# Designs tried in a protein design run: peptides against a protein of PDB entry 2AKA. Part 168

Target 1, 299 residues: chain A of PDB entry 2AKA
Amino acid sequence: MEDLIPLVNRLQDAFSAIGQNADLDLPQIAVVGGQSAGKSSVLENFVGRDFLPRGSGIVTRRPLVLQLVNSTTEYAEFLHCKGKKFTDFEEVRLEIEAETDRVTGTNKGISPVPINLRVYSPHVLNLTLVDLPGMTKVPVGDQPPDIEFQIRDMLMQFVTKENCLILAVSPANSDLANSDALKIAKEVDPQGQRTIGVITKLDLMDEGTDARDVLENKLLPLRRGYIGVVNRSQKDIDGKKDITAALAAERKFFLSHPSYRHLADRMGTPYLQKVLNQQLTNHIRDTLPGLRNKLQSQL

## One batch from the design tools (peptide; made by RFdiffusion4, then SolubleMPNN)

Design b2_p24_5_s4 (from b2_p24_5, 12 letters changed)
Fold by OpenDDE base, seed 3:
Parts: C-alpha cells; structure tokens; sequence
Structure b2_p24_5_s4 (fold): chain B 299 residues (1-299), chain A 24 residues (1-24)
C-alpha cells in the first residue's frame, strides 16, 4: 500500500514530460484556498522546512506538484533540473521563484504549467499535493485586471477532475460561509465527496469564539470532515521559529483549549498528514483500475 | 522525446499492473 503514492509520482512525472498534464485525471489532492489562508504554512509544516515563496499577493503562480517521499535522507529534486539534489531548502525556494519567473515573466502573471518538486525526508509521510494559486479578487502590482478569473480557470482545470481530491484551506478568523476554498469545492463537489476541510488560524479567533461546530462537522458538513491546524505566525516565520517547536505548540493549543480538547487527537498537522496519506492511498487504489484502462487506450 | 515519454508510460503501466495484482 505504501508504494501506491510513489507510483503516482512516476505517472505525474511521465505525463509532465509528454505535456498532457491538463488532460489526465490522476488521483491527486489539489490544495485550494484564498490568499493568506495559510496553505503555504500547512505544506511547509509537512516538510518541516521553509521552502515556499513568501510575499504579498499571489505567492504560488504556477501549480506546484509537491511529492513528499519518506526516506532516510533529506533532499529535494525538481523535474526540470534532473540530477540536481537540493539539500538547502532556501535554494529550493529560490529555484521555485526563478522557474516561476522564467515562464510567467516579470509581470507576476500565472501559468498553468506545473512545477514538479519531490522532497525526500525522514520526517514526511508519502504524500502528493498540488498547490494551486491562492484565490484573489484584487490584482497586485502589474497583474492583469482579470487575474481572479485566470486563477479560477486554472483551479477548475484540476478540481473538476473526478479523481482529484480537494484540500480546502480556510481561516477560522474569517466567516467560513464566505470561504473561497469551500465555495469552489461546493461548486465542483456539491455532495462533499472529494473535499477535505482544513481550518487554519484557530489561534487568531476572537476571545469567546471558537470553530467547534465546524471542526465537529456540524456547520458545513463534508463527508471527509474537517481538520484544524495551528500554523506559525508571520512573526514566528520571520523570526525563524523552529517548525518542531511550532508543532509542539500546536499540540498544546488543542489540548489546552476548552472547545477543542476533546478533538485534540483528530487535530493538528501530524494528524492531517496521516489522514491525507491514508485517503490518497485509498483513493489511488480505487482509481488505479480505471486509470490503467485509460492509459492503455492511449497507447 | 515523445518516444521516451511513451516508454516511461509503458513502464508505469507495467508497475500499475503489478501493484493491482498484489492488491487483488
């Protein structure tokens, strides 16, 4: 069972080489969320490293196929830089930025062409995610005025696929009913069969408020439920707070919070990783026969 | 090349078939 995710990674790499990425319904998890929803922090917490571009506005401007592989060694590889092993994750960040700019130019535009990044680490579970551009309504800098629609169209290319699971990332300190992530998920998955909810910024909620009803799957029910996480603050990121320490603080948060203590064993980044690994593995198993038949018909 | 990509797909298909046999 553990070999299924690496197999899909090889499929993704092979399809990327053929240029058919948009037409293939691969079993995958697409990560969707508004700008500043905490998507990048969730992904970095899985790896335990700072490696994603940071800044104001649209951080992810190309789909990032992030392939996490459990290994005894820690390094990263890009499909576009075959044979180069990255051990410095700052260089990984710089390569993502450079490769993004190479295709999109300097206008902070977007491109549907994926970047494929594989990270080997002893600290990760096997997991493949497609990080998508954050939904925005306001162009930043010299972005085109229709950037919102361009992002939406790009997201739709992934999330409309039947074999695509949707990781919908929403901040708790905003009205969940207005979550861009949940809105797009509901549009393409009206029955909530493919959507996993992630609730970030639980530590930033107003005093006397909580997201208990959401996390208990009572407010906006998803078949796959919701998982709450506590990411590092921007201050913690800027201060280079250790991710391991942040994970301990996250655990403490859930255990000590009156509204979340009873859910603590089903919350937090480590639990999210486990759930995503299991759900993706099962999803791959269920979709492989159909995928095999489709691939064979194309040969 | 397109040929190389096709060969890789064939390899992956073979691996899928092997895994499907193990899962059956």
Amino acid sequence: as target 1 above (299 residues)
Amino acid sequence: SSKEAQEKLEEVLAQIDELLKKLA
Scores: peptide ipSAE 0.224, ipTM 0.832, DockQ to the pose 0.646
Fold by OpenDDE base, seed 4:
Structure b2_p24_5_s4 (fold): chain B 299 residues (1-299), chain A 24 residues (1-24)
Amino acid sequence: as target 1 above (299 residues)
Amino acid sequence: SSKEAQEKLEEVLAQIDELLKKLA
């Protein structure tokens, strides 16, 4: 069953090469959320490496097709520079930044043209995610004043597709009812059939408050439920705190927290990765017959 | 090249067909 995700990866690469990705409803998971919602940290926690651009404002400015492949070796490859194996994930980060700037220029604009990054690692499950620009209402730098709408339009190109699952990333220390991620998900998936909720920053909630009702799927129910995670703080990231240590701290957080202890086995980054692998695999299986027919029609 | 891309698509299509047979 794990062979399905690599198959779709090959399809994604092939379709990207011919410029037809926009016309094909490939089974995929689009990652959506507001700026600073913790999307990048979630993705880096899957890999166990710091490799995504960081900063204030809009950091992801192109769709990043992140193809995680379980392997005995650890390295990254970009579709735009085939044959180059990256073993230093800082160089991966720099390449993402350089390739982004090559297309968008220096004005911090956005482009709908994806970057395709494949990461081979013994620490990952097979999983493909499309990291999308964070939703924002505030332009930064030389961004156009309508950047909010440009981002929204870009997101809509992915999340409106029936075969697109939505990983909605929302911070717990903000009003979840007003989560940008959950709002856009509700707009395109009103029945909550394609949306997986991720709740970040559970460790940053006000004293005496918790997200138990959300995590138990009682407040804003999604068919696919919610998974809470605890990411590294910005201080920890800047200090290059080891992700393995952070994952251990995350586990400890859930186990020790009175409100989350009973959910601990269904929380955290490792569980999220497992769930996403399973969800994507099952989704590919369900959509594969239709995908075959669509592919045939595009030849 | 476009030709190479098409060949890859055909290869992937064949793989899909084989998987579909296994899933049936």
Scores: peptide ipSAE 0.221, ipTM 0.829, DockQ to the pose 0.684
Fold by OpenDDE base, seed 2:
Structure b2_p24_5_s4 (fold): chain B 299 residues (1-299), chain A 24 residues (1-24)
Amino acid sequence: as target 1 above (299 residues)
Amino acid sequence: SSKEAQEKLEEVLAQIDELLKKLA
């Protein structure tokens, strides 16, 4: 069972090399959410490093296939620059920015061509995620006025696939009924079979309000449920607050909050990693026979 | 190369078959 996710990673790499990535219904988890929903912070918390581009507006402009691999060593590798090992995660961020700009130009355009990044770390579980551009209604820079629809069309290429699980990231300090992530998930997964809800910014909710009903799966039920997380604040990120310290603060938040204390063992970033690893592993097992037949037909 | 990609796919297919046998 432990080898299933690495096997799918090898499939992803092989199909990327032959230019067939878009046509393969590989078992994977696509990450969707509005701009500033906290997607990048969740992914960085998994790695325990700052390595994703930051800024206002659309930061992720290409799909990022993030392959996490549990290892005794810590380093990153890109599929587009094989043989180069990155040990400085600032250089990883710079490479993502440079490779994005190489394809999209300086106008902040988007491209459906994935960036494949593999991270080896003792601090991760085996997990593959596809980070997708944040949904937006407001063009930034020289982006075309229809950028919202371009992003939507890109997301639909992933989330419509039957073997794609959807990690829907929604901020708690906004109206969840209007969550872009949950809306797109409901459109392509009306029965809530493929969607995992992540609720961010629980620490930024108005005084006297909570997301208990959502986290207990009572308000907008998903078969795979919801997991709450607390990310670093923008001040914490700017101040280079350690992610390990942030994870400890997240645990303390859930344990100390009267509405969430009873859920604390089923909340937070470490629990989210475990759940995603287990769900992806099981999903690969269920889809592997079909994948085998498809691969054989392509040889 | 395309040949290298095909060889990789064949290797992966063999690994899938082995895993499927273990899961059966």
Scores: peptide ipSAE 0.233, ipTM 0.835, DockQ to the pose 0.633
Fold by OpenDDE base, seed 5:
Structure b2_p24_5_s4 (fold): chain B 299 residues (1-299), chain A 24 residues (1-24)
Amino acid sequence: as target 1 above (299 residues)
Amino acid sequence: SSKEAQEKLEEVLAQIDELLKKLA
């Protein structure tokens, strides 16, 4: 069962190479959320490295197929530059930016063409995620005024697929009832069967407020539930606070918080990574027979 | 090439079949 995720990675790479990615409903997890919801921080926390583009507005402008592979060595590889091993994750960030610009141009436009990034690390579980552009209502730079709808259409290409799980990332310090992530998830998964909720910024909630009811799956029930996380603050990122220290602080936050202490063993980034690995593995198992038949019919 | 891609897909299909046997 542990080999199922790497197998799907090979399928993703092969289908991307032949341009048939749109024709096959591959088991995958799509990451959705509004801008500044904390998606990039969650993904970087899985790897334990800063490697994603940062900035204001729309940062992710192409789908990023992030393939995490547990390995004895640490390096990254891109499908578009085979044979090059990246050991400096700053170079990984620069390559993502360069490859994004190569396709989208200089106007900060978006493209539905994925970037495929594989990260080998001893610090990761096998996990494949598709990071999607953050939902926004505000165009930046030379972006067209309808950029919101372009992003939405791009997201829908992934999240409408029956074999797609949805990682819906919502910040706790905003009105969760108006969460872009939860709205789109509810639209395409009205029964909440394919959606995993992630609640970020729990440490930034107003004093005397908490997200306990959400995290206990009482307010907006999802079959797969909710997991709270605490990411590095922008100040911490700018101050180059290491991810390891941030993960320790996250653990301490949940253990010490009166509203979350009883949930602490089912919260935090390490637990999220474990759950996603298990959920994806089980999902692949359930879909693999159908995938096999579809693949056979295309050969 | 397209042929190379198809060969890779066939290899992956074979791996899927082996995994399905283990899961059965």
Scores: peptide ipSAE 0.213, ipTM 0.827, DockQ to the pose 0.563

Design b2_p24_6_s1 (from b2_p24_6, 12 letters changed)
Fold by OpenDDE base, seed 3:
Structure b2_p24_6_s1 (fold): chain B 299 residues (1-299), chain A 24 residues (1-24)
Amino acid sequence: as target 1 above (299 residues)
Amino acid sequence: SELEKLKELEAQLNKLIDEILASL
């Protein structure tokens, strides 16, 4: 059962090699969220490394197919750089930036063409995520005035697929009813069958407020529920705070918070990883028999 | 031919699907 995700990764790589990624209804998890929702921090916390582009505005400008593989060794590989092993995760970040700029140009435009990154690590569970551009309403720099719609159209190419699970990342320190992630998820999954809610920035909520009702799945019910996480602050990231120390602080946060203590065993980044691994594995099992029939019908 | 390459790729994909289904 643990080997299904790596096998689907090989399938995904083979499909990516033919340029047909947009038409493939592969079992996958698409990650959606507004800008600054904490999406990149969630993904880096899974790897335990800083490796994603950082900055103001739209950081992810191409879909990033992030394939996490449990291994005795730690290294990364890109599908576009076959045979090159990256052991420095700063070089991984630079390669994502360079490969993004190669296709989109220097104008900070977007492209629907995925970057495929595989990370081998002893610290990860087998998990594949498609990191999508952050939803934005305001063009920055040389971005086209319709960038909001371009991002939306790109996201829709992934999240409309029936075999796509949606990881909807929303910050707790904003009105969750207005969450861009939950809005797009509800548009394409009105019954909440494919959506997993992630609530970030629980540590940044105003005093006397909490997200208990959301985390208990009472406010905006999703069949797959919600998982709260506490990411490193921007100060902690800039200060190169160790991710292991951040995970310990996250655990302490949930255990010590009056509103979340009773949920603490079903919260945090390690629990999110386990849930996503299980959900993706089950989803692969349920969808693969139908995938063969779809492939045969396209020939 | 481009058609032969597509057929070969299809065969590879079918093999991978078979491997996945056999592991279930």
Scores: peptide ipSAE 0.103, ipTM 0.684, DockQ to the pose 0.088
Fold by OpenDDE base, seed 4:
Structure b2_p24_6_s1 (fold): chain B 299 residues (1-299), chain A 24 residues (1-24)
Amino acid sequence: as target 1 above (299 residues)
Amino acid sequence: SELEKLKELEAQLNKLIDEILASL
């Protein structure tokens, strides 16, 4: 069976080129979470490279359509600069920043216009994610005072679509019942049919506390369940800690933790990547038969 | 013309959809 994800990526690229945000409810995974929830770190851990903008506040200011493609070679390509192959992922980061600033200006505003980034790597599974701006209540810099609502409205353009899966990223060291990611997911997916929970920062929980009940899907049940991950700390990122070493540390964390040991084979970034690949593939299979009819009705 | 480009793109999309549907 040909990988459905790359085929849908070609459709997505073609639609993006038409400039018609044709309300083509393409099967996709939207990544949602509060600021500093660990979204960017999860995505970088999939690639095994540092390539996303970093900083305080709203880092992702445009939707980033991240197309991961399993390949024998490692490079990135942007839809806005076709034919340029990026092998330095620092240059990828700089291009995201430059292209973001080109559209949003210097005022750290947001734009609903996506950046399309394809990453070829032997270390990835085929996976397409839409990284969305982090939910925030606090404007930073010259951001408009209504930035919270602008972000929310942007997220709603993705997560309200029936064929959109929601990767809800929540930090464990915060009140999960009040998670911005889980709140927005519950608003648009009240039955929890489209939502996959990711719990980050499990290593930063207070001593004697754990997220076992959440990870076991007992506290806030989602049909698609929860996956815990351990990202690099900011210190580890600043120290250029290797992602491979971080993934090994993550595995060790789950295996050694009394509350998570029994879940360890269903936790961590590699398992998350596998689950997302499978979920997206299945979702494509379920959605595509209706896609032709939808396209014909919109053209 | 811009219209011809749109038609060509629609044709390409339909072809891709057909390829995807045939692979299911």
Scores: peptide ipSAE 0.125, ipTM 0.696, DockQ to the pose 0.087
Fold by OpenDDE base, seed 2:
Structure b2_p24_6_s1 (fold): chain B 299 residues (1-299), chain A 24 residues (1-24)
Amino acid sequence: as target 1 above (299 residues)
Amino acid sequence: SELEKLKELEAQLNKLIDEILASL
């Protein structure tokens, strides 16, 4: 079973190369959340490298298909520049920015055309995620006034697919009842069958408040539950704080917090990565008969 | 060709499906 995710990745790349990306309901996990909810930080914590575009406003402007592959070597490859191996993850960031700007221009517009990035690393589990643009109500720079709806329509192209799991990323320091991620997930998955909740910014909650009831799946129950994480602060990112040290600090946070100590073994970024790998593997297995039939119809 | 690669992937997928079904 360990080879199912890499096999689906090869299918995804092959269909992308022939221009059939839109018609394939391949088993995948779409990452959704409001602007600054911490989506990109969660993905970088899986890799253990800074490699995603950073800044104010809408940073992710194209879908990023991130294929994590466990390997003895560490490097990245883009589908649009086959055969080029990236070992410097700052060059990976620059390539994402350049390839985004090539299609969207300088106006900070969006495009539904995905960027396909594969990362080989000894520090990752096999996992495929689709990072989607952050939901926002406020246009930035030269963005069109309807950018909110353009982003929503783009997200709907992924999250409405039956074989798409939804990673709904919500910050704990904001009203969870108003979470953009949970709202869109509830719209397309009203019974919470395909949705996994991620709660970020648990370290930024007001003193005397906690997200225990959410993390215990008591407030807004999802069949697949919730996982809390603690990302690096913006100051830690700007100061180039090591991700390994940040993961150790996250573990310490959950173990030391009175409200979360009993959940600590089912929280944090490493546990999230394990759960996502297992859930995606099982989901691929359950969808394989349908995938075979679809593949045969495309040949 | 890209079509030949897809056919090879189909064969690999069919083999994996058969292995999974045999293990159930």
Scores: peptide ipSAE 0.059, ipTM 0.664, DockQ to the pose 0.049
Fold by OpenDDE base, seed 5:
Structure b2_p24_6_s1 (fold): chain B 299 residues (1-299), chain A 24 residues (1-24)
Amino acid sequence: as target 1 above (299 residues)
Amino acid sequence: SELEKLKELEAQLNKLIDEILASL
């Protein structure tokens, strides 16, 4: 059986070229979370490369359609510059920044127009994610005072779609009851049918506290459950700590932690990748028959 | 024409959808 994810990627690219992205309920996973929740670190850990814009405030200012494709070779391609293969992931970061600025200008504004990035790698599973701007309450620089609402409206264009799965990224070292990711997910998915919870920063929780009840799906139940991850610290990122070493440290963290040891085989970035690949594949299989009928009515 | 390009793209899209559905 041919992998369904690459086929849906071709559909997504074709629809993006027609400019009809807003009306399509394609099977996809939207990544949501507050600023500094660890979204970019999760995505970079999937690729095993530093390639996303970094900084203070709103870093992702356009939706990034990230298409991961398992391949024998490692390179990236953008839909907006077809035929150019990027092998240096720093150049990928620079292209994301340049293409963002081309549309939004230098004022750190946002745009709903996606950037489409395909990454071929032997280190990835087939997976398509839509990285969305981080939710914020505080405008920075020349951002409009209503930037919070602009971001929310942009997120709603994706997460309200019935065929959209939601990867809700929440930091464990913050009040999870106040998680921006879980709040928006609960608003559009009140029964928790489309939401996958990711809990980051488990290593930064106060001594004597843990997120066990959340990870065991006891506190805020989601049908698709929660997966804990441990990302590189900002110090580790600035120090260019190797992602492979960070993934080994993550595994060690879960295995050695008294509260998480029994969950360790269902935690961490590699397990998250497998779950997302499987869930997206199943979701495509379940939704495509209905999508045909919907597309025939809209085209 | 731009219209012809759109029609060709729609035809390609329909073909891709059919291929995906046949693989299910």
Scores: peptide ipSAE 0.042, ipTM 0.628, DockQ to the pose 0.087

Design b2_p24_6_s2 (from b2_p24_6, 12 letters changed)
Fold by OpenDDE base, seed 5:
Structure b2_p24_6_s2 (fold): chain B 299 residues (1-299), chain A 24 residues (1-24)
Amino acid sequence: as target 1 above (299 residues)
Amino acid sequence: SELEELKKLEKELEELIKEILASL
């Protein structure tokens, strides 16, 4: 079962090579969330490296197909520059920025054309995620006034697919009823069958408040439930706080918090990574027979 | 031709799907 994700990655790479990304409903996980919801921090915590573009506003401007592969070695490869192995993850960040700018230009526009990044690491589970642009209401810089709708349309190309799982990332320190991630998930998955909720910024909630009812799946029930995480603060990122130290602090947070202690073994980034690996593997197993039949009918 | 490339890819995909299903 552990080898199903790499096999689907080969299918995904083959489809990307022919430009027919849109017609095959491959089993995948799309990551959705508002700007500053903590999406990039969740993905970097899986890798244990700082490698995603950072900044204010729309940081992710193209879909990023992130293929994590458990390996004895640590390096990254891009589909657009085959044969180049990146061992410095700062160079990975710079390549994402350069390849984004090559297609979108300097106007901070968006493009639906994915960047395909494969990361080999002993510190990752096999997992493929599609990081999507953060939902925003306010154009920045030279962005078109309709950028909100352009982002939404791009997200809809992924999340409307039947075999797409949705990782909905929402910050706990904002009104969860108004979460952009949960809203788009509810629109395309009204029964909550394909959605996994991630609640970030639990450490930034007001004193005397908690997200217990959400994490216990009582407020906005999802079949696949919710997982709480504690990411590095912007101050911690700017201060170059180590991700390993942040993961230890996250574990301590859940174990010590009165509202979350009983959930602590089903919370945090390592548990989320394990759940996503298992959910994707099971989803591949369940969907591939149907995909085979569909492909055979088109041949 | 574009059609030959598509047919080649469809065949490669079918083989990959068969490998995946044989592993399940």
Scores: peptide ipSAE 0.024, ipTM 0.596, DockQ to the pose 0.087
Fold by OpenDDE base, seed 3:
Structure b2_p24_6_s2 (fold): chain B 299 residues (1-299), chain A 24 residues (1-24)
Amino acid sequence: as target 1 above (299 residues)
Amino acid sequence: SELEELKKLEKELEELIKEILASL
């Protein structure tokens, strides 16, 4: 059976080309979370490369449709730069920044127009994610005073769609009951049917505290549960710590931690990637018949 | 023409849908 994810990716590319991004409820996973929640680090850990913009404040300013494709070769392609293969992931980062600035200008504004990036790699599972701007309450630099609402409106264009799964990224070192990601997910998915919880920064929790009850799905139950991850620290990123070494450290963290040892086989970035691949594949299978019928009625 | 591009895209979409359905 051909992987359904690459087929939906081609459909996404076709719809993006016709400008009908708004009208088609394609099966997808939208990534939501507050600023500094660790979204970009989770995505880079899937690829095993540093390729996303970095900085203070809102880094993602346009939706990034990240299409991961398992391949024997490693390269990236943008839908807006057809025929150009990127093998240097620093150039990928620069292209995201340049294409963002081309549409939004230099004022750190946002745009709802997606960037479509496909990454071929032997180190990834087939997976498509829509990385969305981080939720914020405080404008930075030349951002408009209503930037919070602009971001929320942009997020709602994705997460309100019935075929959209929600990857809600929350840091463990903050009050999870007040998580912006879980709040927005609860608003549009009150029964927790479409939401997958990701808990980051488990290594940065205060001594004597843990997120065990959250990870065991006891505190804020989601049908699809929670997966804990440990990302590289900013110091590790700045020091160019290898992602493979970081993934090994993540595994060691869960295995050695008294509160998480029993969950260790259902935690970490590699497990998250597998779960997302499986859930997206199943979700595509379940939603495609309805999508076909809708499309046939419009043609 | 814009109309020819639209027709091409519609055709590509139909083929993609067929491929998707054949894989189910």
Scores: peptide ipSAE 0.043, ipTM 0.654, DockQ to the pose 0.086
Fold by OpenDDE base, seed 1:
Structure b2_p24_6_s2 (fold): chain B 299 residues (1-299), chain A 24 residues (1-24)
Amino acid sequence: as target 1 above (299 residues)
Amino acid sequence: SELEELKKLEKELEELIKEILASL
């Protein structure tokens, strides 16, 4: 059986080349979250490399179509520079920054034009995600005063699509009822049919508090449930702590925590990857017949 | 079988992709 995810990746690449990206309801997972919710860290933990822009404020300023492909070799390719293989993931980061700045300028503006990045790795499952700009209420630097609305409008272009699954990333050390990710997800998916909750920063919760009720799907029920993850701290990232060591620490965290031990096999980054791969594969299977009919009607 | 139908659909989509790419 050909992997359905690579097939949809070829469709995404073809449509990106034609510039008609906005109108096709392709089966996809959009990643949404507030600034500093841990989105970029989750994505980097999937790859096992530091390759996303870092900084204060809005880091992701264009949609990033991240296509993970299981391979015997490790390298990255951009759709905008076909044939160039990146083996240094710092160069991948720099290319994302440069390509973002080329379109948005230096004013930290945003653009709805996606960057398409494919990462081949032996450490990934086949998975495609669309990383979206982090939601913010406060403009930083030279950002326009309406940047909050510009980001929201950009997110809505993706998350309103029926075939879009939503990976809602929320930090546990903040009020979940006020989660920007869950608010936008509830606006476009009020029945919680398309939303997968990711809870980050479980290791940063106050002593005597836990997110057990959230992770058990009791507080804010989603049909697809919640998965807790523990990301590297900013200090660990700055210190270039190995992601493999961080994944081992994450596993240890869940196994040793009295509130999460019973959930440990359904938590953590490796489990999240498996769930997302399965969810996306099934979602593609369910949507492909309709997609075929739409594509045939446009030819 | 559902599997055979899926394989057929995959092939059809691959052909459509080729047609789209040939038109670019």
Scores: peptide ipSAE 0.023, ipTM 0.639, DockQ to the pose 0.488
Fold by OpenDDE base, seed 4:
Structure b2_p24_6_s2 (fold): chain B 299 residues (1-299), chain A 24 residues (1-24)
Amino acid sequence: as target 1 above (299 residues)
Amino acid sequence: SELEELKKLEKELEELIKEILASL
């Protein structure tokens, strides 16, 4: 059985090549969250490589269509530079930065034009994610004063689509009731049918506090539930702490924590990747008949 | 022409969708 995710990836690439924002509501997962919520770290933990832009403020300034493909080889390819294989993930990061700057200029503005990146790796499950700019309230550098609304409008172009699943990334060390990710998700998915909650920074919660009720889906219930993760600290990233070691530390965290031990098998980055693969696969299966009918009606 | 390229791509997409649906 051909994996449904690679098939949809080919459709996505074809639509991107036509430059028609064909109103084709392709089944996808949009990643949303505030700045510094840990979105980029979650994505890098899936790949096991540092490859996303880093810095203060808005790091993702264009939608990044990240197509993870299980393969015997490890390399990346961009749709905008066909035929170039990247084996150095630092070069991948630099290409994202360069291609972002090419379109947005030096003002750190945003653009709705996606970057399409495919990563082949033996360490990934087939998974496509659209990493979206982090929600912010404060412009940085030469960003326009309305950057918050520009980001919001860009996010809405994705998350309002019925076939878009929402990966809502929220830090546990902040008030989850005020989570930008959960707020935008609730606005477009009030019944919580399309939203998957990711809770980051569980290791940074105040002593004597935990996110157990959230992770058990008791506080802010989502049909698709919540998955807790522990990302590398910024110090660990700057120190080039190995992602494999960080994933082992994450597992240890959940197993050793009194509040999370009973959930440990349904937590962490590897479990999140598995869940997202399964949910996207099922979602594609459910949506493809409708996509066919829509395409046939346009022809 | 841009129109011919579009039509070609639409046809390729239709074929891809048929393949997808046949694999379901």
Scores: peptide ipSAE 0.040, ipTM 0.644, DockQ to the pose 0.087

